# Peptides against a protein of PDB entry 5K2M, part 6

Target 1, 273 residues: chain A of PDB entry 5K2M
Amino acid sequence: MRIGITYTVLRREEMAIKERAGEFGEVVMLHEDDLLFPGNYDLDVVIIRNVSHFKALYTARLFESEGIPTVNSSRLIFEAGDKLFATLRLAGKVPVPEWKAALSEGGALRVPDSLGYPLVSKPVFGSWGRLLAKVNDRDSLEAVLEHRKWMKNPLYGIHYFQEFVEKPGRDIRSYVIGGEFVGAIYRYSNHWITNTARGGKAEPCSDPEVEELSVKAWEAFGEGALAIDIFESEKGLLVNEVNPNMEFKNAARVTGADMAGKLVEYAVEVAKT

## One batch from the design tools (peptide; made by RFdiffusion4, then SolubleMPNN)

Design b1_p8_4_s4 (from b1_p8_4, 7 letters changed)
Fold by OpenDDE base, seed 5:
Structure b1_p8_4_s4 (fold): chain B 273 residues (1-273), chain A 8 residues (1-8)
Amino acid sequence: as target 1 above (273 residues)
Amino acid sequence: MSIRLDVD
């Protein structure tokens, strides 16, 4: 078996995936600079680890066009990696924060009529809490909308909002690969954005409700490897978002779970299908 | 066109 791994930067995750993939077959590391299409790639499956959502999406689709399956698939990357599209999948299966989408400034200005204040403005793409804004009032909303007008990418004109969820100084990140719950962590922060990429502490999360909810959230998409961000709220557990290009170094370290191995095992399964 | 691949 020949396993491709596409990447932008060799992170701890990519090194772990590479190491585990070597146990199943020949590993072919593919930096973004090495990728040209159409091409004659001799690979049974490709694990997509490009940092950019869009580069990951297009890379997956390009390999699929050559008849090579990818983990994750371009379909999953597309649907899970867009916050709005992910919400559309999740909302029919699991509890999610209340949300609104608007396609104009005029529409966006009416969002508080439904969600109230405070609310959270999110770009539909991006990671590590980039361009998240806690919007406490009308003035702040107008400021966010004004700034969006000057952003070059037209996707910034898609206005996605959530209710602000008061959290107990932490959130949960869980991992589901091929429908199997692999593990979960608490991410602690005094900031309303609890992402460990911003210097938060991680601790193991052992909660049967988290496990059940995580699997249900994965089932909304029905394939691949997902990190799932869950909030503990006054309303109970809420699935905030999913990530089809997950970082897991902190979770693997804290839980001892073999995220890299599970990802490779799933990729091998996909290759054999 | 030969694509450079890094293989272990």
Scores: peptide ipSAE 0.007, ipTM 0.434, DockQ to the pose 0.060; fails the geometry check
Fold by OpenDDE base, seed 2:
Structure b1_p8_4_s4 (fold): chain B 273 residues (1-273), chain A 8 residues (1-8)
Amino acid sequence: as target 1 above (273 residues)
Amino acid sequence: MSIRLDVD
C-alpha cells in the first residue's frame, strides 16, 4: 500500500495522518510544490490535506484523472466545500438553518422579506468564519452588498444568507468518516462565531442526538470524511455546514478519538475498492 | 523542503 498525503502546511493533523498511514504502508508526502500533472504517481490512494478548498478540489480531480482515488474525492470536496451546495444536499436530509440564495443585489435586498433581521451573510467558500457578517439592518445589508461588488472573485456575487441562530455560547463540531461517527466537540465562544480557529475552546460532546444527526448529515453526501458543524437552536439541532478538509487537532485532543487513524483506515478501504 | 510546521 502506497499512501499519498498532499499538503500545504505540515500541521498537527498532517503529522498524525502521516504517522498512522505509516502503519498501513509506504507514505509519500506531497507538498503543493511537488504536485505536477500529469505525473507518474505510484500511489494507491491520496489523502487530500491542501489548505485551500480550490487547491484541494483540483488536486483530488487531478489524481482521479490518473486513476488514483482520493480522500476526499473531488465530488465530495466540491459538494461539501461550497456552503450553498452543501446546504442543498443537507436540506433534503437534516434540519438546516433557514437560508436564501440570491444571484443579484436586487435579489439579495429581498432576502430580509423572508429571513428577517438579523441574518448572516456568508460567502459560499472560505474557512474560519472569514467574511461572515451579521446583518442587523438594511444599511448593513447594503454595505455588505456594495463591498461584494468590488471583490475580485466572481463567487462573491453569489449571495448566500442564513437566519441568525441564537446559540448558547457554543456550537458543535462532529466528525463522520466513512459513515461512522468518530466524535464531537463543543466549541465555546462569547462571539457569535464559535470557531476554535478564532480562539474558541473545545470540550467533548457526548450526545446521541448529535451522533444520529451527524451520520444523517454525512449520508446526504454518502462518502468520505466530513466535519459537521451543528447549532443548538430553539428549533432543535441544525446542521449549519460541513467541511471536507477538516481540522481535528482540538477534537482529537479533547475527545481522545483517533481521527487521523480513522481517516487513514478509510483511505485504505478506498484504495481497496 | 522547508516543511513549515504549524507551531500552534
Scores: peptide ipSAE 0.018, ipTM 0.518, DockQ to the pose 0.243
Fold by OpenDDE base, seed 1:
Structure b1_p8_4_s4 (fold): chain B 273 residues (1-273), chain A 8 residues (1-8)
Amino acid sequence: as target 1 above (273 residues)
Amino acid sequence: MSIRLDVD
């Protein structure tokens, strides 16, 4: 078996994936600079580890066009990596924060009529809490919309909002690979954005309710490897978002779970399908 | 054990 691994930066995750993949077959490391299409690739499966959502998406689709399956697939990266599209999948299967989407400034200005304040404004794409805004009032909403108007990418004209969820100073990140729950952690932060908190604390999360909810959230997509962000709210557990390009260094360290091994095992299964 | 999240 020949396993490709595409990457932008060789992180601890990519090193762990490489090491584990070597136990199953020949490993071919493919930096973004090595990728030209159409190409002659002799690979049974490709593990996608490009940092950019869009580069990951297009890389996956390009390999699929050569008849080579990818983990994750371009379909999963597309559906899970867009916050709005992910919400559409999740909302049919699991509890999610209340949300609204608007396609214009005029539409966005009406969102508080249904969700009230405070709101959270999110871009439909992007990682690490980038361009998240807590919108407490009309003036703040107008400011966010004005700024978005001058941003060059047309996707910033797609306005995605959630209710503001009061969290107990933490959130949960779980991992599901091939439908199997692999592990979960609590992420502690004094800031309402838990993911980007420099110096946040991670602890193991062992909760059967989290495990069940995580698997159900994965089933909304039905394939691949996902990190799942879950909020503890007054309404119970809410699935906030999923990540088809997961980082797991801290989770693996804290839980002792073999995240890299599970990812490789799943890729090997995909290669045999 | 409290482990600090590396900043992504």
Scores: peptide ipSAE 0.015, ipTM 0.442, DockQ to the pose 0.064
Fold by OpenDDE base, seed 4:
Structure b1_p8_4_s4 (fold): chain B 273 residues (1-273), chain A 8 residues (1-8)
Amino acid sequence: as target 1 above (273 residues)
Amino acid sequence: MSIRLDVD
């Protein structure tokens, strides 16, 4: 078996994936600079670890066009990596924060009529809490919308909003690979954005409700490896978002779960189908 | 502080 691993930066995750993949077959590391299509890739499966959502998406689709399956698939990356599309999948299966989407400024200005204040403005794409805004009032909403008009990417004209969820100074990140719950962590932060990429303490989360909800959230997509962001709210557990290009170094360290191994095992399964 | 350069 020949396992490709595409990457932008060789992180701890990619190193761990490489190491574990070596136990199952020949490993071919593919930096973004190595990727030209159409190509003649002799690979049974490709693990997609490109940092950019769009680069990951297109890389996956390009390998698929050559008959090489990817983990994650381009479909999963597309649906899970877009916050709005992910919400559309999740909302039918699991509790999610209340949300609204608007396709114009005029539509967006009506969002508070249903969600109230405070609300959260999100771009449909982006990582590490980039361009997340807590919108406390009308003036802040107008400012966010005005700024979006001047953003060059037309996707910034897609207005996605959530209710602001009061969290107990933490959120949960869980990991589900091939439908199996692998582990979860609490991410602590005094900031309303609890993402560990912005700093914070991670602790193991051992909660059967989190495990069950995480699997259900994964089932909304039905394939691949996902990190799942869950909020503890007054309404109970809410699935905020999923990530098809998960970082797991902190979670693996804290939980001791073999996330890299599980990802490779799943990729090997995909290669055999 | 690891400046995560946004490799976009």
Scores: peptide ipSAE 0.018, ipTM 0.522, DockQ to the pose 0.179

Design b1_p8_5_s1 (from b1_p8_5, 6 letters changed)
Fold by OpenDDE base, seed 1:
Structure b1_p8_5_s1 (fold): chain B 273 residues (1-273), chain A 8 residues (1-8)
Amino acid sequence: as target 1 above (273 residues)
Amino acid sequence: MSLRKAID
């Protein structure tokens, strides 16, 4: 078996994936500079680890066009990596924060009539809390919309909003690979954006409700490897978002779960189908 | 690294 691994930066995760993949077959490391299409790739499966959502998406689709399956697939990366499209999948299976989408400034200005204040403005794409805004009032909403108007990417004209969820100074990140729950952590932060806190503490999360909810969230997509972001709210557990290009170094360290091994095992099974 | 990238 020949396992490709595409990457932008060789992180701890990519090193662990490479090491475990070597136990199953020949490993071919493919930096973004090595990728030209159409190409003649002799690979049974490709593990996609490009940092950019769009680079990951297009890389997956390009390998699929050569008849080579990918983990994650381009379909999953597309559906899960867009916050709005992911919400559409999740909302049919699991509890999610209340949300609204607007396709114009005029539509966006009516969102508070439904969600109230405070609300959260999110871009439909992006990671690590980039361009998240807590919107407390009309003046703040107008400011966010004005700034978006001058941003070059037309996707910033797609306005996605959520209710502001009060969290107990933490959130949950779980990992589901091939439909199997692998592990979960609490992420502690004094900031309302828990994922982005410098010096945040991670602790193991052992909660059967989190495990069940995480698997159900994965089933909304039905394939691949996903990190699931869950909020503890007054309404109970809410699935906030999913990540088809997960980091897991802290989760692996804290839980002791073999996330790299589980990812490789899943990729090997995908290669056999 | 963006200032917001501390926890995976």
Scores: peptide ipSAE 0.021, ipTM 0.512, DockQ to the pose 0.080; fails the geometry check
Fold by OpenDDE base, seed 2:
Structure b1_p8_5_s1 (fold): chain B 273 residues (1-273), chain A 8 residues (1-8)
Amino acid sequence: as target 1 above (273 residues)
Amino acid sequence: MSLRKAID
């Protein structure tokens, strides 16, 4: 078996994936600079680890066009990597934070009529809490909308809002690969955006409700490897978002779960179908 | 690096 691994930066995750993939066959590391299409890639499967959502999406689709399956698939990357599209999948299967989407400023200005304040403004794309805004009032909403008008990417004109969820100083990150729950962590933060570089720690999460909810969230997509962000709220557990290009170094460290191995095993299964 | 990257 020949396993491709596409990457932007060789992180701990990519190193672990490479190492585990070597147990199953020949490993072909493919930096973004190596990716030219159409190409003659002699690969049975490609594990997509490009940092950029869009690069990951297009890389997956390009390999698929050559008959090479990818983990994750371009379909999954597309559906899961967009916060709004992910919400649309999730909302039919699991509890999610209350949300509204608006396609204009005029529509966005009416969002508080349904959700109230405070709101969370999110871009539909992006990682690591970029451009998340807690919108406490009308003035703040107008400011966010004004700024969005001047943002270069037209996707910033897609206005996605959630209710502000009061969290107990933490959130949950779980991992489901091929429908199997692999592990979960608590991520602690004193900020409403749970973010490790603000002094957050990770701890193991061993909660059967989290496991069940995580699997159900994965089933909303029905394939691939997903990291799932879950909030603990007064309404119970809420699935906030999913990530089809997951980081897992801290989760693996904290839980002892073989995230890289499980990802490779799934990729090997995909290669055989 | 964004703080989220440090957790995962």
Scores: peptide ipSAE 0.022, ipTM 0.538, DockQ to the pose 0.074; fails the geometry check
Fold by OpenDDE base, seed 3:
Structure b1_p8_5_s1 (fold): chain B 273 residues (1-273), chain A 8 residues (1-8)
Amino acid sequence: as target 1 above (273 residues)
Amino acid sequence: MSLRKAID
């Protein structure tokens, strides 16, 4: 068994994946600078750990074009890594926040007629809560739309909105790999964007409802390794988004779950299929 | 300034 690992930065996750992969076979670390296509890669499977969504997507597709399976697959990265495409999958299987998509400014201006205020403006791509806006009124909506007109990437012209969900000062991050629930954490934050970069606390989440919902959310895609963001709302649990490029160092630390091992085990299964 | 250093 020859296991490739593509990466941008050697993080704690990539180190743990490398260590666990070494128990199953030969490990080939591939920095982004090492990747040229078409190439002659002698690998049974590639674990995709590129930081950029688009670099991860294209890397996966390029290996697949050479007959090498990837974890995650380019299909999964494409569908799960876009917030709108992920919502389309999730909405058929699990509760999600109310959402609207508009393809023009004129369409976007009518979104409050159905969602009301406050609403959340999201780019369809991008990590780290970047360019999330809580839109409380018409003036704020017009400002967001005006700014989007001048953004260089045409994907910013895809207007994706959700209802604003009031959270109890936390959200849930769960992990499902190959259809198996691996673990979950609470992420505490004083900001409406649950972002732990500024002193957030993580605690273990042991809730059977979270486990069941997380597996159902994974089944909407039917493959791979996903981190799942779940909100606790007045309406119950809502699946907000999924992440096919999951970070797990704090979740692994807090829960004690062997997330790196589970990811490698799944990659080995994919290689044998 | 990325808001999303989510707790991994």
Scores: peptide ipSAE 0.019, ipTM 0.527, DockQ to the pose 0.066; fails the geometry check
Fold by OpenDDE base, seed 5:
Structure b1_p8_5_s1 (fold): chain B 273 residues (1-273), chain A 8 residues (1-8)
Amino acid sequence: as target 1 above (273 residues)
Amino acid sequence: MSLRKAID
């Protein structure tokens, strides 16, 4: 078994994946600077750990074109890594926050007629709560839309909104790999964005409802390794988003779950199919 | 390069 690992930065997660992969076979570390295509890669599977969503997506697709399976697949990275496309998968399977998408400023200005205020503006791509805006009123909505007009990436012209969910000063991040629930954490923050990348604290989450919901959310995609962000709301649990390029150092530390091992085990299974 | 700069 020859396992490739593509990466941008050697983080704690990539080090853990490398270590566990070494127990199953030969490990080939591939920095982004090492990747040229078409190439003659002698690999049975590639674990995709590029930091950029787009670099991860294209790297996965390029290896797949060489007949080498990837974890995650380019399909999963594409569908799960876009907030709108992920919502389209999730909404048919699990409870999600109320959402609207608009393709113009004129459409976006009508979103409050359905969602009300406050609402949350999100870019369809990006991580760590970048360009998330809590929109409390019409003036704030107009300001967000005005700023989007001047952003160079055309994807900023895709207007994705959610209802603002009142949370109990925390959210949940769960992990599902190959359809198996691996673990979950609470992320605490005084800010409405509870992401640990913004200085939140993490604690173990042991809730059978979270486990069941997390597996159902994964089943909406049907493959790979996903981190799942869940809100505790007055309406019950809501699946907010998923991440096909998950960070897990805090969750692994807090829960003791072998997330790196589970990811490698799944990659080995993918290589054998 | 910061992780943020690698994504943006």
Scores: peptide ipSAE 0.013, ipTM 0.442, DockQ to the pose 0.256

Design b1_p8_5_s2 (from b1_p8_5, 6 letters changed)
Fold by OpenDDE base, seed 3:
Structure b1_p8_5_s2 (fold): chain B 273 residues (1-273), chain A 8 residues (1-8)
Amino acid sequence: as target 1 above (273 residues)
Amino acid sequence: MSMRSAVD
């Protein structure tokens, strides 16, 4: 068994994955600078750990084109890593925040007629709460839309909105790998955006309802390793988004769950199919 | 608590 691991930065997650992969076979670390295609890669499976969503997507598809399976697959990265495409999958199986999509400014200006205020404007791509806006009124909506016109990436012209969900000063991050629930944490924040890299508290989440909902959310995609973001709302649990390129160092530390081992075990299963 | 969660 030869296991590739693609990466941008050697983080705690990549170190843990490398260590656990060494128990199953030969490990080949592949920095982004080492990746040229077409290539002659002697690998049974590749674990995709590139930081960029788009680099991860293209890396996965390039290995697949050479007959090498990836974890996650390019299909999963594409569908789960786009907030709108992920919502389309999730909405058929689990409760999600109420949402609207518009393809023009004129369409976007009618979104409050359905969602009301406050609402949340999201880009369809990006992580760590980048370019999220809480929109409280018409003036704020017009300002967000005006700024979007001048953004260079054409994907910023895709207008995705959610209802604003009041949260109890925390959210839930769960992990499902190969259809198995691995663990969950509470993420505490004083800000309405709970997911950002500045000094929050994590606690273990041991809730059977979270476990069941997390597995159902994974089943909307039916493959791979996903981190799942869940809100505690007045309407009950809502699946906000999924991440096919998950960080897990804090979750592993807090829960004691072997996230890296479970990911490697799944990659070995994928290599055998 | 920080305004942002440093959690995964």
Scores: peptide ipSAE 0.023, ipTM 0.563, DockQ to the pose 0.043; fails the geometry check
Fold by OpenDDE base, seed 5:
Structure b1_p8_5_s2 (fold): chain B 273 residues (1-273), chain A 8 residues (1-8)
Amino acid sequence: as target 1 above (273 residues)
Amino acid sequence: MSMRSAVD
């Protein structure tokens, strides 16, 4: 078994994945600078750990084009890593925050007629709460839309909105790998954006409802390793988003779950199929 | 604690 691991930065997650992968076979660490395609990669599977959503997506697709399966697959990265496409999968299986999508400024200006205020404006792509805006009124909406208009990436012209969900000063991050619930944490924040990269208090989440909902959310995609962001709302649990490029250092530390091992085990099973 | 506390 030859296991590739693509990465941008050697984080604690990548170190743990590398260590566990070494128990199953030969490990080939592939920094982004090492990736040239087409190539002759002698690998049975590649674990995708690129930080950039797009780099991860393209890396996965490039390996797949050479007959090498990836964890996650390019399909999963594409569908789960886009907030709108993820919502389209999730909405048929699990409770999600109310949402609207608009394809023009004129369309976006009508979103409050359906969802009301406050709204959350999200780019369809991007990590760590970047370009999230709480939109409380018309003036704020117009400002967000005006700013989006001048952004260079055309994907910023895809207007995705959610209802604003009042959270109890925390959210839930759960992890499902290969359909198995691995663990969950509460992430505490004094801000309405609970983000993953800036430190904070994490505590174990042991809730059977979270476990069940997390598995159902994973089943909406039907493959891979996902981190799942769940809100505790007045309406009950809502699946906000999923992340096919999960960080898990703090979750692993807090829960004691072998997330790296579970990821490697899943990748090994994918390699055998 | 950062306003945008980021854990994972």
Scores: peptide ipSAE 0.024, ipTM 0.565, DockQ to the pose 0.045; fails the geometry check
Fold by OpenDDE base, seed 2:
Structure b1_p8_5_s2 (fold): chain B 273 residues (1-273), chain A 8 residues (1-8)
Amino acid sequence: as target 1 above (273 residues)
Amino acid sequence: MSMRSAVD
């Protein structure tokens, strides 16, 4: 078994994955600078750990083009790593925050007619709460839309909105790998964006409803390793988003769950299929 | 740019 691990930065997660992968076979660490295609890689599977969503997506697709399976697959990265595409998968399977998508400024200006205020404006791509905006009123909506018009990436012209969910000063991050629930944490923040909390507290989440919901959310995609962001709302649990390129150092630390091991075990399973 | 230490 030859296991590739692609990475941008050797983080705690990549170190843990490397260490655990070494128990199953030969490990080939592949920094982004090492990735040239076609490359004739002699690998049974590649674990994708590139920081950039798009780099991860393209890296996965490039290995797949050489007949090498990836964890996650390019399909999963594509479907799960886009907030709108992920919502489209999730909405038919699990409760999600109310959402609207608009393809123009004129369309976006009508979103409050359906969702009211406050809204959350999200870019369809990006992590760590980048460019999330709480839109409290018409003036704020117009400002967000005006700014988006001047952003270089045309994907900023895809307007994704959610209802603003009042959270109890925390959210839930769960992990499902190969359909198995691995663990979950509460992420505490005094800010409405919990994921970006500098110095936020994490605590174990041992809730069977979270476990069940997390597995159902994973089943909307049906493969790979996903982190799942869940909100506690007045309506119950809502699946906010999924992440096909998960960080898990805090979750692993807090829960004691072997996130890296489970990821490697799944990659080894994928290599054998 | 200080990478905001996201709690995962």
Scores: peptide ipSAE 0.026, ipTM 0.568, DockQ to the pose 0.113
Fold by OpenDDE base, seed 1:
Structure b1_p8_5_s2 (fold): chain B 273 residues (1-273), chain A 8 residues (1-8)
Amino acid sequence: as target 1 above (273 residues)
Amino acid sequence: MSMRSAVD
């Protein structure tokens, strides 16, 4: 068994994945500078750990073109890493926050007619709460839309909105790998964006409803390793988003779950199919 | 580590 690991930065997660992968076979670390295509790679599977969503997506697709399976697959990275495409998958299986998509400024200005205020504006791509805006009124909506016109990437012209969900000063991050629930944590924050808080506290989440909902959310995609963001709302549990390129160092530390081992075990299973 | 990735 030859296991590739692609990476941008050698983080605690990549070190743990490397260590666990060494128990199953030969490990080939591949920095982004090592990746040229087409190439002659002698690998049974590649674990994708590039920091950039787009680099991860293209890296996965390029290895797949050489006949080498990846964890996650380019299909999963594409569908799960786009907030709108992920919502389309999730909405058919699990409760999600109310949402609207608009393809123009004129369309976006009508979103409050159906969702009301406050709204959350999200880019369809991006991580760690980048360009999330709480939109409380018409003036704030117009300002966000005006700023988007001047952004160079045309994907900023795809307008994705959610209802604002009041949370109890925390959210939930769960992990599902190969259809198995691995663990979950509460993430505490004094800010409405829980995932971006400096000094946020993580605690174990042991809730059977979270476990069941997390597995159902994973089943909307049907493959790979996903981190799942869940809100505790007045309406019950809502699946907000998924991450096909998860960080897990704090979750592993807090829960004691071998997330790196579970990821490697799944990659070895994928290599054998 | 990004300032926004303090928690997983």
Scores: peptide ipSAE 0.029, ipTM 0.564, DockQ to the pose 0.085; fails the geometry check

